# Ledger of designs, part 17: peptides against a protein of PDB entry 6CSU

Target 1, 51 residues: chain A of PDB entry 6CSU
Amino acid sequence: GALEELRGQYIKAVKKIKCDMLRYIQESKERAAEMVKAEVLRERQETARKM

## One batch from the design tools (peptide; made by RFdiffusion4, then SolubleMPNN)

Design b1_p11_8_s3 (from b1_p11_8, 6 letters changed)
Fold by OpenDDE base, seed 4:
Structure b1_p11_8_s3 (fold): chain B 51 residues (1-51), chain C 51 residues (1-51), chain A 11 residues (1-11)
Amino acid sequence: as target 1 above (51 residues)
Amino acid sequence: as target 1 above (51 residues)
Amino acid sequence: SEEERLKKLEE
């Protein structure tokens, strides 16, 4: 019935939001990690240049 | 040093993102629940009207 | 809870 359909839609929507947010967090973490890696590389190169 | 500062900034940013996303999910769930309540109320009213 | 699970996500 209509209530069961609505309940299903609600649950589906919440699950989707949850998954999307987890993905966003994961992608943000990955981007931040790559920025750190790039910074480390630059610092190593600069150190090597100054030695 | 620079790397420690960057690490600190990274961790702080990730924590903030996590908290913001949790809040967003919670608020979305609450909104969805209120929509369900409203629909249930409308359906009850309609049923009562048709009886 | 879901909140606790998300809070436990590691860096």
Scores: peptide ipSAE 0.174, ipTM 0.612, DockQ to the pose 0.028
Fold by OpenDDE base, seed 1:
Structure b1_p11_8_s3 (fold): chain B 51 residues (1-51), chain C 51 residues (1-51), chain A 11 residues (1-11)
Amino acid sequence: as target 1 above (51 residues)
Amino acid sequence: as target 1 above (51 residues)
Amino acid sequence: SEEERLKKLEE
């Protein structure tokens, strides 16, 4: 019925939002990690050149 | 040093995003739950009137 | 919980 359908729609929407956000968090962490790694590499390269 | 500060900034940014999103998820769930409860109440009231 | 799982993730 209409009530059950509405309830289902709300639950589905919440689950979608949760999944999207968790994915975004994971992707954000991965991007941040890659940036840090790249910076560490650059710093090491510069240190090596300055020797 | 600059490298440690940059690393710290990235980690801090990720943590902030994570916290903000978790809060949003929780608030979204609460709003959805309240809407469902309100709808159930309305349906029950209408059913009662139609008797 | 999902929140607890997220809190345990290392950076």
Scores: peptide ipSAE 0.172, ipTM 0.615, DockQ to the pose 0.029
Fold by OpenDDE base, seed 5:
Structure b1_p11_8_s3 (fold): chain B 51 residues (1-51), chain C 51 residues (1-51), chain A 11 residues (1-11)
Amino acid sequence: as target 1 above (51 residues)
Amino acid sequence: as target 1 above (51 residues)
Amino acid sequence: SEEERLKKLEE
């Protein structure tokens, strides 16, 4: 019935949100890691400049 | 120095990730709510059709 | 809170 269908739709939506969030977290962490990597490279260049 | 700058960049990146994720959660919940609303409307139409 | 739930999601 309508109530069961609505419940099913809600559960499906919540599961999708969970999966999308986990993917978003992973992608965001990867972007942060690349940002830090770039900063480390810049700092190495600065160190070399000061030698 | 380099270590302090890197620490600062990391903290800034983590804070950005946190804020972006909270926004993403909110937007996803809103989309889920609209999906449920649309389903309720369809169920009302189905109920009317069966009268 | 949503923040706490997010923390759990990251685990």
Scores: peptide ipSAE 0.171, ipTM 0.622, DockQ to the pose 0.029
Fold by OpenDDE base, seed 3:
Structure b1_p11_8_s3 (fold): chain B 51 residues (1-51), chain C 51 residues (1-51), chain A 11 residues (1-11)
Amino acid sequence: as target 1 above (51 residues)
Amino acid sequence: as target 1 above (51 residues)
Amino acid sequence: SEEERLKKLEE
């Protein structure tokens, strides 16, 4: 019935939000890691310059 | 040193993202619940109208 | 809990 369908839709929506946010977190972690990698390379370059 | 600080900043940033997303999920769940509540009330009203 | 599991997610 309508109420069971509504409950199902609610649960589905919440699960979708959860999955989307977990994916966002993962992608953000990957971006942050790439930023750090780039910064490390710059720091190494700067160190080399000072030597 | 610089690398330790960078690592610390990375970890801090990731943790912030995780916390923000968890908060977003919680708020989204609450909004979804309120939407369902409103829909249930509308369905009850519609049922009453048909009676 | 869901929140605890997510907070424990490794970097």
Scores: peptide ipSAE 0.174, ipTM 0.615, DockQ to the pose 0.029

Design b1_p11_8_s4 (from b1_p11_8, 5 letters changed)
Fold by OpenDDE base, seed 1:
Structure b1_p11_8_s4 (fold): chain B 51 residues (1-51), chain C 51 residues (1-51), chain A 11 residues (1-11)
Amino acid sequence: as target 1 above (51 residues)
Amino acid sequence: as target 1 above (51 residues)
Amino acid sequence: SEKERLEKLAE
């Protein structure tokens, strides 16, 4: 019936949102990691120049 | 320096977003579960009436 | 060190 179908649609939507969010989180973490890596590399180079 | 501070701000923001998203996901799952429970209960009642 | 902390964060 209509209620069951609506429920189904809701659940489907929730699942999609969850997937999208998890993907976003993962991508954000990756970007953050790359930023950190770049900084660490820079710091290492700076240290090397001082020595 | 400014770059490091910007990086720090970025990471902080990402962490906050992650937390918010995970909370949202959890709440969405809870809502979905409650919806299912309500439907199941209804279905059981309907079945009982038919018997 | 701060360097080590940063490297750990990148994991």
Scores: peptide ipSAE 0.091, ipTM 0.599, DockQ to the pose 0.011
Fold by OpenDDE base, seed 3:
Order: structure tokens, then sequence, then C-alpha cells
Structure b1_p11_8_s4 (fold): chain B 51 residues (1-51), chain C 51 residues (1-51), chain A 11 residues (1-11)
């Protein structure tokens, strides 16, 4: 009935939110990784210049 | 140096946020599951009363 | 080294 339909919609909504949050976390990790890579590159270049 | 320390702190903060978000998602799923179980129980009881 | 640690973290 209508109540079961509402329950189904609720579950679907929760699943969507979960997926969106997981994607956000993954994208945030990727951005952080790129920032770290850039920092490492800069450090390598600085070291090379000191040689 | 101080800049490197700041980078380290940033990474640590990002990790904390990630963990907190994952925990939140897990807890949210558990709460949703309990809500569904309660709903199913109510429906079963209603059906039983109609018998 | 810290540099190596950072490189690994970025993987």
Amino acid sequence: as target 1 above (51 residues)
Amino acid sequence: as target 1 above (51 residues)
Amino acid sequence: SEKERLEKLAE
C-alpha cells in the first residue's frame, strides 16, 4: 500500500545519500593526493637546485 | 619546517573528516535498517489483527 | 623519509 511505497522511497533516498557521500569522500581524497604530489614535486625541484 | 608541519596537519584533518563521514554513513544505515524492521513488525501485527 | 611517505600517501 501507500505506506509500503513510502518505505521504499525512504530506502531509495538513503541509498542515494550514501552513494553521494562516498563519491564526495573519494573525490576529496583524490584532490588531497594531487596536492601532496605537487608538494613532493616542489621539494624535488628545490633539492635539485641545491645540488 | 613550519610549512611542512602545516601540510601534515592538513592531511591529518582530511583523514579525520573522512573517517567521521564514513562512521556517519554506517550509523545512518543502521538506523534506517532499524526503522524498516519496526515498520515490518507493525505491518505484521496489523495483518494478524485482520485475521 | 618524509618525502617517500608523502609519495606513498598520494597513491
Scores: peptide ipSAE 0.098, ipTM 0.584, DockQ to the pose 0.011
Fold by OpenDDE base, seed 5:
Structure b1_p11_8_s4 (fold): chain B 51 residues (1-51), chain C 51 residues (1-51), chain A 11 residues (1-11)
Amino acid sequence: as target 1 above (51 residues)
Amino acid sequence: as target 1 above (51 residues)
Amino acid sequence: SEKERLEKLAE
């Protein structure tokens, strides 16, 4: 019936949100890691320059 | 120094991730709510058709 | 060190 179908659609939407959130977290962490890597490289070069 | 600068960049990146995540969650919930609204409307029409 | 810890997080 309509009530069960609505519940099904809600559950499906919530599951999609969960999967999308996990993927977004992973991608965001990867971007942050890349920013840190780049900063480490710059700092190594800056430190070497000041030696 | 280099260590403090790296820590600062990391904290900045983490704060950005947090803000982006909260916004993404909000937007995803809004999209899910809109999907449910559309389904409710379709179910009302389907129910009326079957009366 | 904290620097090494951050580098490991970036791997």
Scores: peptide ipSAE 0.104, ipTM 0.607, DockQ to the pose 0.016
Fold by OpenDDE base, seed 4:
Structure b1_p11_8_s4 (fold): chain B 51 residues (1-51), chain C 51 residues (1-51), chain A 11 residues (1-11)
Amino acid sequence: as target 1 above (51 residues)
Amino acid sequence: as target 1 above (51 residues)
Amino acid sequence: SEKERLEKLAE
């Protein structure tokens, strides 16, 4: 009935929000990883120059 | 340096956002599960009455 | 070390 259809629509919307959030988290993690990687590389190069 | 500190602060903020989003996803999943459970129970009761 | 922790964070 109408109530079940509404519940189905709500669950579908929640699933979409979940997917969007997981994608955002993944992209944020990738950006964070790149920032860390760049920092580590700079630290290594700086250490190498000091040696 | 200042740039590294800024990166660190950004990463910390991203971690917090990630945790908040994961919590939201978990809560949303729990709500969705309860909605499905309630629907299944109603369907079973309705079927039982029709029998 | 901090470097090792950062490398793990990048994984």
Scores: peptide ipSAE 0.100, ipTM 0.604, DockQ to the pose 0.011

## One batch from the design tools (peptide; made by RFdiffusion4, then SolubleMPNN)

Design b1_p12_1_s1 (from b1_p12_1, 5 letters changed)
Fold by OpenDDE base, seed 4:
Structure b1_p12_1_s1 (fold): chain B 51 residues (1-51), chain C 51 residues (1-51), chain A 12 residues (1-12)
Amino acid sequence: as target 1 above (51 residues)
Amino acid sequence: as target 1 above (51 residues)
Amino acid sequence: FEELEKAMQEAM
């Protein structure tokens, strides 16, 4: 009935929001990893220039 | 030498920060998942009461 | 580490 349908729509929406949040977190993780990698590389390069 | 040692310390610190960031992101993911689960459960309970 | 701090803030 209409109630079950509305419930289904709500559950679907919540699941979509969950996926969006998790995707954002995953992308944030990837960006953080890239920044750390870049920082490590930069430091290695700077150290090499000073040796 | 001292330069290599300092470099090593810097790399270690950066790696620690990386781990801290990734842990934070992971914990955020878990919190987000828990909030979504709680919301889904709440909606199911409310729907059941209205049937 | 300013960029790292910013990254953490964005991830919050």
Scores: peptide ipSAE 0.073, ipTM 0.543, DockQ to the pose 0.140
Fold by OpenDDE base, seed 1:
Structure b1_p12_1_s1 (fold): chain B 51 residues (1-51), chain C 51 residues (1-51), chain A 12 residues (1-12)
Amino acid sequence: as target 1 above (51 residues)
Amino acid sequence: as target 1 above (51 residues)
Amino acid sequence: FEELEKAMQEAM
């Protein structure tokens, strides 16, 4: 019925938002890891230049 | 030597910050998941009340 | 470490 259809639509929307949020957080994690990796490489190169 | 010691200290600091960032992101993921779970439960209870 | 601090703020 209409009430169950509305329930289904609401749950579907919540699940979509969940997926978007978790994807954003996962992508942020990956970007943060890459930033740290780049910083470590930069530091190593700077040290090598000074030695 | 002093230069290698400084390099080691810098890398150690970067690794510490990395761990803090990734922990924060992981905790944010868990909080987001719990918010969605709570919202789904709320919706189901509201639907049950209206039926 | 300013870039790292910025990354943490963007992840909030």
Scores: peptide ipSAE 0.072, ipTM 0.541, DockQ to the pose 0.144
Fold by OpenDDE base, seed 5:
Structure b1_p12_1_s1 (fold): chain B 51 residues (1-51), chain C 51 residues (1-51), chain A 12 residues (1-12)
Amino acid sequence: as target 1 above (51 residues)
Amino acid sequence: as target 1 above (51 residues)
Amino acid sequence: FEELEKAMQEAM
């Protein structure tokens, strides 16, 4: 019925929001990892210059 | 030598920070998922009360 | 590391 359809639509929307949030978090994770990688590289380069 | 040891210690520390940050992000992801789950449950319960 | 952490917070 109408109530069940509305419920279904709401749940579908909630699932979409879930996916969007989790994607954002995943992308943030990737950016964080790349920043750490860049920092490690920088330190290696600085070490090389001091030798 | 001393420089290489210091470099190694720094890299180790950076890796630790990386792991801590990624863990935080993972936990945030899990919390977000649980919030969505709770919302879905709430809506199901409300639907049941309306019937 | 503090600068790095700040940058990470801004990126999130």
Scores: peptide ipSAE 0.064, ipTM 0.534, DockQ to the pose 0.116; fails the geometry check
Fold by OpenDDE base, seed 3:
Structure b1_p12_1_s1 (fold): chain B 51 residues (1-51), chain C 51 residues (1-51), chain A 12 residues (1-12)
Amino acid sequence: as target 1 above (51 residues)
Amino acid sequence: as target 1 above (51 residues)
Amino acid sequence: FEELEKAMQEAM
């Protein structure tokens, strides 16, 4: 009936939001890791130029 | 020498910060997932009481 | 480290 249909739609919407949130967090983690990696490499090169 | 030692200390510090950042992001992801899970369960129970 | 601090803020 209509109640079950609304319930189904609500659960589907919540699951979609969950997926969006987790994707955002995962992508943020990846970006942060890449930025730190780039900084470490930059500092290694800078040190090499000064030696 | 002193320059190599400073370089080593800097790299070590950057690695520590990286680990702290990634841990924070991972914990945030877990908390977000648990919050969504709890909300879904609550809504299922609420729906059951109304049927 | 300014770029790293910005990245942390965006991730929060």
Scores: peptide ipSAE 0.067, ipTM 0.534, DockQ to the pose 0.094

Design b1_p12_1_s2 (from b1_p12_1, 4 letters changed)
Fold by OpenDDE base, seed 1:
Structure b1_p12_1_s2 (fold): chain B 51 residues (1-51), chain C 51 residues (1-51), chain A 12 residues (1-12)
Amino acid sequence: as target 1 above (51 residues)
Amino acid sequence: as target 1 above (51 residues)
Amino acid sequence: FEELEKAMQEAL
């Protein structure tokens, strides 16, 4: 019935939001890893200038 | 230095957001499961009325 | 530094 269909639509919407949030978390994790990598490279360059 | 500290603060903020989002996803999953259980119970009651 | 990078990535 109409109520069951509405519940189904809500669950479908929740699944879509879940997927979007998991993707955002994954992308944020990748960006954070790249920031760490860039910092390590800068530290190595600073060390090289002091040697 | 100041830039490294700022990067550290950003990573800390990302971790907090990640935890909040994972909690929200888990709670949404639990709510969706309860909606499915409620629907199954209603369907069983409707079947029982027809028998 | 590579070990530090790995540890930070694992912590995320």
Scores: peptide ipSAE 0.078, ipTM 0.597, DockQ to the pose 0.042
Fold by OpenDDE base, seed 3:
Structure b1_p12_1_s2 (fold): chain B 51 residues (1-51), chain C 51 residues (1-51), chain A 12 residues (1-12)
Amino acid sequence: as target 1 above (51 residues)
Amino acid sequence: as target 1 above (51 residues)
Amino acid sequence: FEELEKAMQEAL
């Protein structure tokens, strides 16, 4: 009935939100890692220029 | 130095947020599962009453 | 620096 259908829609919405959050966490983690990588590379280049 | 310390604090904060988000996802998933379980039980009881 | 990069990436 309508109530079961509504419950089904709620579960579907929760699953979508869960997936979106997991993706956001992963992407945020990747961006942070790339920022660190870029900094490390700049420091390596600076060291090389001073050598 | 101060810059390294700040980086460390940032990493720590990111870890905390990540943990909080994962916990929220897990708890939300558990609540959804319990809601479904409760509905299934009600339907089983309704079926039994009609038998 | 490669070790530092790896450690920081793993920490995230």
Scores: peptide ipSAE 0.082, ipTM 0.572, DockQ to the pose 0.045
Fold by OpenDDE base, seed 4:
Structure b1_p12_1_s2 (fold): chain B 51 residues (1-51), chain C 51 residues (1-51), chain A 12 residues (1-12)
Amino acid sequence: as target 1 above (51 residues)
Amino acid sequence: as target 1 above (51 residues)
Amino acid sequence: FEELEKAMQEAL
């Protein structure tokens, strides 16, 4: 019935949100990792210049 | 330096967001499971009434 | 620095 369909739609929406959130977390981790990588690169270059 | 501190703050913020999101996802899963359980119960009762 | 990067990635 209509109620079951509504519940089904809600659960489907929750699943979508979950997936989107997990993707966002993953992308955020990747961005953070890239920031660290860039910092490391800059530090290496800075060290090289000091030599 | 300032860049390292900014990076550190960003990472800390990302960690917090990640934790909050994971908690939200977990709670959402639990709610969804309860919704399914309730639906199953209703369906069982409906079936029983049809007998 | 690679180890530091790795540690940070693992911490995230």
Scores: peptide ipSAE 0.081, ipTM 0.598, DockQ to the pose 0.044; fails the geometry check
Fold by OpenDDE base, seed 2:
Structure b1_p12_1_s2 (fold): chain B 51 residues (1-51), chain C 51 residues (1-51), chain A 12 residues (1-12)
Amino acid sequence: as target 1 above (51 residues)
Amino acid sequence: as target 1 above (51 residues)
Amino acid sequence: FEELEKAMQEAL
Protein backbone atom coordinates (compact mmCIF):
# COMPACT_ATOMS: atom_id res chain seq x y z
CA GLY B 1 0.00 0.00 0.00
CA ALA B 2 0.84 3.68 -0.06
CA LEU B 3 2.40 3.65 3.42
CA GLU B 4 4.73 0.77 2.52
CA GLU B 5 5.68 2.51 -0.72
CA LEU B 6 6.61 5.67 1.18
CA ARG B 7 8.78 3.66 3.57
CA GLY B 8 10.42 1.94 0.62
CA GLN B 9 11.15 5.28 -1.01
CA TYR B 10 12.66 6.57 2.23
CA ILE B 11 14.97 3.54 2.49
CA LYS B 12 16.05 4.04 -1.12
CA ALA B 13 16.82 7.70 -0.41
CA VAL B 14 18.83 6.78 2.70
CA LYS B 15 20.91 4.33 0.65
CA LYS B 16 21.64 7.02 -1.94
CA ILE B 17 22.69 9.49 0.75
CA LYS B 18 24.93 6.83 2.32
CA CYS B 19 26.73 6.30 -0.99
CA ASP B 20 27.12 10.04 -1.55
CA MET B 21 28.54 10.52 1.94
CA LEU B 22 31.01 7.66 1.56
CA ARG B 23 32.20 9.14 -1.72
CA TYR B 24 32.56 12.57 -0.11
CA ILE B 25 34.56 11.07 2.77
CA GLN B 26 36.89 9.30 0.33
CA GLU B 27 37.46 12.46 -1.70
CA SER B 28 38.04 14.47 1.47
CA LYS B 29 40.63 11.94 2.66
CA GLU B 30 42.43 12.18 -0.66
CA ARG B 31 42.49 15.98 -0.49
CA ALA B 32 43.73 15.86 3.09
CA ALA B 33 46.50 13.44 2.10
CA GLU B 34 47.66 15.79 -0.65
CA MET B 35 47.70 18.70 1.79
CA VAL B 36 49.81 16.68 4.23
CA LYS B 37 52.26 15.73 1.48
CA ALA B 38 52.67 19.37 0.51
CA GLU B 39 53.26 20.36 4.15
CA VAL B 40 55.83 17.61 4.69
CA LEU B 41 57.69 18.72 1.57
CA ARG B 42 57.80 22.33 2.77
CA GLU B 43 58.98 21.26 6.22
CA ARG B 44 61.76 19.15 4.72
CA GLN B 45 62.86 22.04 2.52
CA GLU B 46 62.90 24.35 5.53
CA THR B 47 64.94 21.85 7.54
CA ALA B 48 67.40 21.43 4.68
CA ARG B 49 67.96 25.19 4.48
CA LYS B 50 68.76 25.32 8.19
CA MET B 51 71.39 22.57 7.98
CA GLY C 1 54.03 28.88 10.31
CA ALA C 2 50.51 30.27 10.11
CA LEU C 3 49.80 28.65 6.74
CA GLU C 4 50.81 25.20 8.00
CA GLU C 5 48.70 25.70 11.11
CA LEU C 6 45.65 26.54 9.00
CA ARG C 7 46.18 23.41 6.92
CA GLY C 8 46.52 21.36 10.09
CA GLN C 9 43.29 22.81 11.44
CA TYR C 10 41.51 21.99 8.18
CA ILE C 11 42.71 18.38 8.31
CA LYS C 12 41.52 18.10 11.91
CA ALA C 13 38.10 19.46 10.91
CA VAL C 14 37.87 17.00 8.01
CA LYS C 15 38.64 14.11 10.37
CA LYS C 16 35.88 15.24 12.74
CA ILE C 17 33.37 15.52 9.88
CA LYS C 18 34.40 12.06 8.65
CA CYS C 19 33.68 10.56 12.06
CA ASP C 20 30.34 12.35 12.32
CA MET C 21 29.31 11.19 8.84
CA LEU C 22 30.27 7.58 9.56
CA ARG C 23 28.22 7.69 12.75
CA TYR C 24 25.28 9.21 10.87
CA ILE C 25 25.52 6.49 8.22
CA GLN C 26 25.53 3.78 10.88
CA GLU C 27 22.51 5.27 12.65
CA SER C 28 20.68 5.66 9.33
CA LYS C 29 21.34 2.00 8.52
CA GLU C 30 19.94 0.97 11.88
CA ARG C 31 16.81 3.08 11.38
CA ALA C 32 16.35 1.68 7.88
CA ALA C 33 16.69 -1.87 9.22
CA GLU C 34 13.99 -1.22 11.82
CA MET C 35 11.69 0.21 9.14
CA VAL C 36 12.22 -2.89 6.98
CA LYS C 37 11.45 -5.17 9.93
CA ALA C 38 8.22 -3.30 10.60
CA GLU C 39 7.21 -3.52 6.93
CA VAL C 40 7.95 -7.24 6.76
CA LEU C 41 5.83 -7.81 9.85
CA ARG C 42 2.90 -5.88 8.36
CA GLU C 43 3.20 -7.75 5.07
CA ARG C 44 3.20 -11.09 6.88
CA GLN C 45 0.13 -10.08 8.86
CA GLU C 46 -1.63 -9.00 5.68
CA THR C 47 -0.75 -12.27 3.97
CA ALA C 48 -1.99 -14.25 6.96
CA ARG C 49 -5.36 -12.46 6.87
CA LYS C 50 -5.77 -13.33 3.19
CA MET C 51 -5.12 -17.05 3.73
CA PHE A 1 20.64 16.49 8.27
CA GLU A 2 20.41 19.66 10.32
CA GLU A 3 22.47 18.16 13.14
CA LEU A 4 25.11 17.03 10.66
CA GLU A 5 25.21 20.48 9.07
CA LYS A 6 25.62 22.03 12.50
CA ALA A 7 28.47 19.64 13.30
CA MET A 8 30.18 20.55 10.02
CA GLN A 9 29.82 24.25 10.73
CA GLU A 10 31.21 23.82 14.24
CA ALA A 11 34.18 21.85 12.93
CA LEU A 12 35.05 24.46 10.27
Scores: peptide ipSAE 0.074, ipTM 0.603, DockQ to the pose 0.149

Design b1_p12_1_s3 (from b1_p12_1, 6 letters changed)
Fold by OpenDDE base, seed 3:
Structure b1_p12_1_s3 (fold): chain B 51 residues (1-51), chain C 51 residues (1-51), chain A 12 residues (1-12)
Amino acid sequence: as target 1 above (51 residues)
Amino acid sequence: as target 1 above (51 residues)
Amino acid sequence: MDELRKEMEEAM
């Protein structure tokens, strides 16, 4: 019935939200890590120039 | 130094994202549950009218 | 970072 269908839609929506949020967090962490990586490389280059 | 500061900023940003996302998910689940609850109440009222 | 992901997966 309509109530059971709505319950099913709720469960489906929650599962989708979970997956979307995990992906968003993972991508955000990866972007932040790439920014740090780029800075590390710049610092290493600067160190090499000063030696 | 600048690299350590950037690392600190990264960690801080990740922690903020984690908290924000957990809150968003929790609130979204609660809103969905309230929608289901409202529908259940309507269905019960309809059943009562038909008795 | 893997621990943070694990915590999120457990909480969701």
Scores: peptide ipSAE 0.131, ipTM 0.595, DockQ to the pose 0.122
Fold by OpenDDE base, seed 2:
Structure b1_p12_1_s3 (fold): chain B 51 residues (1-51), chain C 51 residues (1-51), chain A 12 residues (1-12)
Amino acid sequence: as target 1 above (51 residues)
Amino acid sequence: as target 1 above (51 residues)
Amino acid sequence: MDELRKEMEEAM
């Protein structure tokens, strides 16, 4: 019935959200790491100019 | 120095990730709710056809 | 959905 189907669709939707979120977290962490690396390289270049 | 800037950039990046994730969760929940609503409406239509 | 939020926060 409608109630059982609703419950099934809810569970399916929540599981999909979970998977999408975990993927997004991983990708976001990688992007953040790249941003940090770029900043560190810039700082090293600034330090090198002061030598 | 580079260490202080690295720490600052790390904190900034993590905060950005947090905000992005919370926004994505909210949007994903809304999408899931709409999917469930659509399914419930379909089920109601099926029930109506059986009346 | 609060549990899902907590799981995502722990994963960050």
Scores: peptide ipSAE 0.145, ipTM 0.609, DockQ to the pose 0.184
Fold by OpenDDE base, seed 4:
Structure b1_p12_1_s3 (fold): chain B 51 residues (1-51), chain C 51 residues (1-51), chain A 12 residues (1-12)
Amino acid sequence: as target 1 above (51 residues)
Amino acid sequence: as target 1 above (51 residues)
Amino acid sequence: MDELRKEMEEAM
């Protein structure tokens, strides 16, 4: 019936949200890692210039 | 140094994302629960009309 | 940062 259909829609929606959030977190971590990597490289370059 | 500052910013950003995501999930669950509640009420009303 | 993922997965 309609309630079973809504239950199915709810479960599907929750699964989608879960996947979207996990993907967002993963992408955010990757972006943060790239920022850190870039900063480390810049600091190494600055150190090298002072040597 | 700059790297330590960036590390701090990263940690702060990740914590914020975590909190935002948890809140979003909680709010989504609450909205879904309200939708289900509304559907149950509608179905009860429809059943009552057929009786 | 695996703990963050784990916590999010547990919350879902």
Scores: peptide ipSAE 0.136, ipTM 0.593, DockQ to the pose 0.186
Fold by OpenDDE base, seed 1:
Structure b1_p12_1_s3 (fold): chain B 51 residues (1-51), chain C 51 residues (1-51), chain A 12 residues (1-12)
Amino acid sequence: as target 1 above (51 residues)
Amino acid sequence: as target 1 above (51 residues)
Amino acid sequence: MDELRKEMEEAM
C-alpha cells in the first residue's frame, strides 16, 4: 500500500544520502592527507635550504 | 606559518563536518527503524482484524 | 541541515 511505498522511498533516499556522505568523508580525508604531504614537502625544502 | 595555520583550520573544519555527518546518518537510521516499527505494528493490527 | 550544507560547501 501507500505506506509501504513511502517507507521504501524514504529508506532508499536515506541509503543514497548515507553513501554520498561516506564518500564525502573519505574524499575530505584524502584532501587533508594531501595537504599534510604538501606541507611536509615544503618543510623538507626549507630544511634543505638551511643545510 | 600561514600554511600550517590554514592546514590546522581545514583539518578542524573537516573533523567537525565529519562528526555532524555521522550524527545525521545515525539519526536517519533511527528514523528509518521507527518507520519500520510503525509499519510492523500496522500490519499486526490488520492481521488481527482478519483473525 | 542548512548549517551543515553551508559547512560542506565551505570545505569543498
Scores: peptide ipSAE 0.125, ipTM 0.593, DockQ to the pose 0.222

Design b1_p12_1_s4 (from b1_p12_1, 5 letters changed)
Fold by OpenDDE base, seed 1:
Structure b1_p12_1_s4 (fold): chain B 51 residues (1-51), chain C 51 residues (1-51), chain A 12 residues (1-12)
Amino acid sequence: as target 1 above (51 residues)
Amino acid sequence: as target 1 above (51 residues)
Amino acid sequence: MEELEKAMQEAM
């Protein structure tokens, strides 16, 4: 019935939001890791130039 | 230095977003579970009335 | 540094 249909729509929407959020979290973690790597590389290059 | 400070701010912001998103996901899962429980209860009550 | 600031804005 209408109640079950609405329930189904809600569950589907929640699952969609969950997946999108988890993807965003993963992408944000990857961006953070890249920033750290880039910083470490710059620091090493600066050290090498100062030797 | 300024670069490390900005990196720190970015990491902090990402952590905040992650925590908020995980909390929202958990709350959404709880709401979905409550909807399922309520529906099951209604169905059982309807069955009982029809006996 | 500008790229880092851009990354922060994209993360918010």
Scores: peptide ipSAE 0.079, ipTM 0.589, DockQ to the pose 0.106
Fold by OpenDDE base, seed 4:
Structure b1_p12_1_s4 (fold): chain B 51 residues (1-51), chain C 51 residues (1-51), chain A 12 residues (1-12)
Amino acid sequence: as target 1 above (51 residues)
Amino acid sequence: as target 1 above (51 residues)
Amino acid sequence: MEELEKAMQEAM
């Protein structure tokens, strides 16, 4: 019925939002990891130049 | 240094976003659960009236 | 939601 349809639509929307948010979080974590890697690499390069 | 500060700011922002998103997801799940409970209750009431 | 929006803006 109409109530079940409305419920279904809401649950579907919530699931979509959840998936999108989790994906965004994952991508943000990946970007952060790459930034850390770049920092570590630069630090190692600087250390190497000073030796 | 400046790079570490920028990194720190980014990581801090990412963590804040992550926490807020997870909270939003949790709250959305709770709202969905309440909606389901309300639906089930109404359905039971309708069934009871028809008996 | 407002805090989330602000955090997202700060992260850009």
Scores: peptide ipSAE 0.084, ipTM 0.597, DockQ to the pose 0.132
Fold by OpenDDE base, seed 5:
Structure b1_p12_1_s4 (fold): chain B 51 residues (1-51), chain C 51 residues (1-51), chain A 12 residues (1-12)
Amino acid sequence: as target 1 above (51 residues)
Amino acid sequence: as target 1 above (51 residues)
Amino acid sequence: MEELEKAMQEAM
């Protein structure tokens, strides 16, 4: 019936949103990790330059 | 320096967004589960009524 | 993020 169809559509939408959000989180984590790595590299280079 | 501060602020923002998104996903999953349970209950009740 | 926002709006 109409109610069951509506429930099904909601569940489908929730699953899609979940997937999109998880992907966004993963990509954001990767970007953050790269920023940290770049900073660590910079610090090492500056330390080496001062030696 | 300014660049390090900007990187730190970005990482902090990403962590906050991640937490908010994970909470939203969890709550959405719970709502979806309740909708499924309600549907299963309805189906069982209708089956019992037809007996 | 735009697609996510659209999906959330459709789900509400």
Scores: peptide ipSAE 0.078, ipTM 0.603, DockQ to the pose 0.145
Fold by OpenDDE base, seed 2:
Structure b1_p12_1_s4 (fold): chain B 51 residues (1-51), chain C 51 residues (1-51), chain A 12 residues (1-12)
Amino acid sequence: as target 1 above (51 residues)
Amino acid sequence: as target 1 above (51 residues)
Amino acid sequence: MEELEKAMQEAM
């Protein structure tokens, strides 16, 4: 019936949102890692400059 | 410097968002499970009614 | 979702 179809649609929507969020988390982690790498590079360059 | 502080703040924000998203995913999974349980219960009741 | 939206806004 209509109620069962609505429940099915909700579950489908929840699954899509879950996938989108997991992708966003992964991309955010990658961006964070790149930012850390950039800072580490800067620190190494500053250390080298002080030699 | 200011740039390093900004990077640190961004990483902190990303970590918070990650935690919030993981919590939301968990809650969504629980809600989906409860919806499935409700449908299963309904189907069992309908089957019993047809006996 | 509202708390998540707030966190995303704070990150921007």
Scores: peptide ipSAE 0.084, ipTM 0.599, DockQ to the pose 0.130

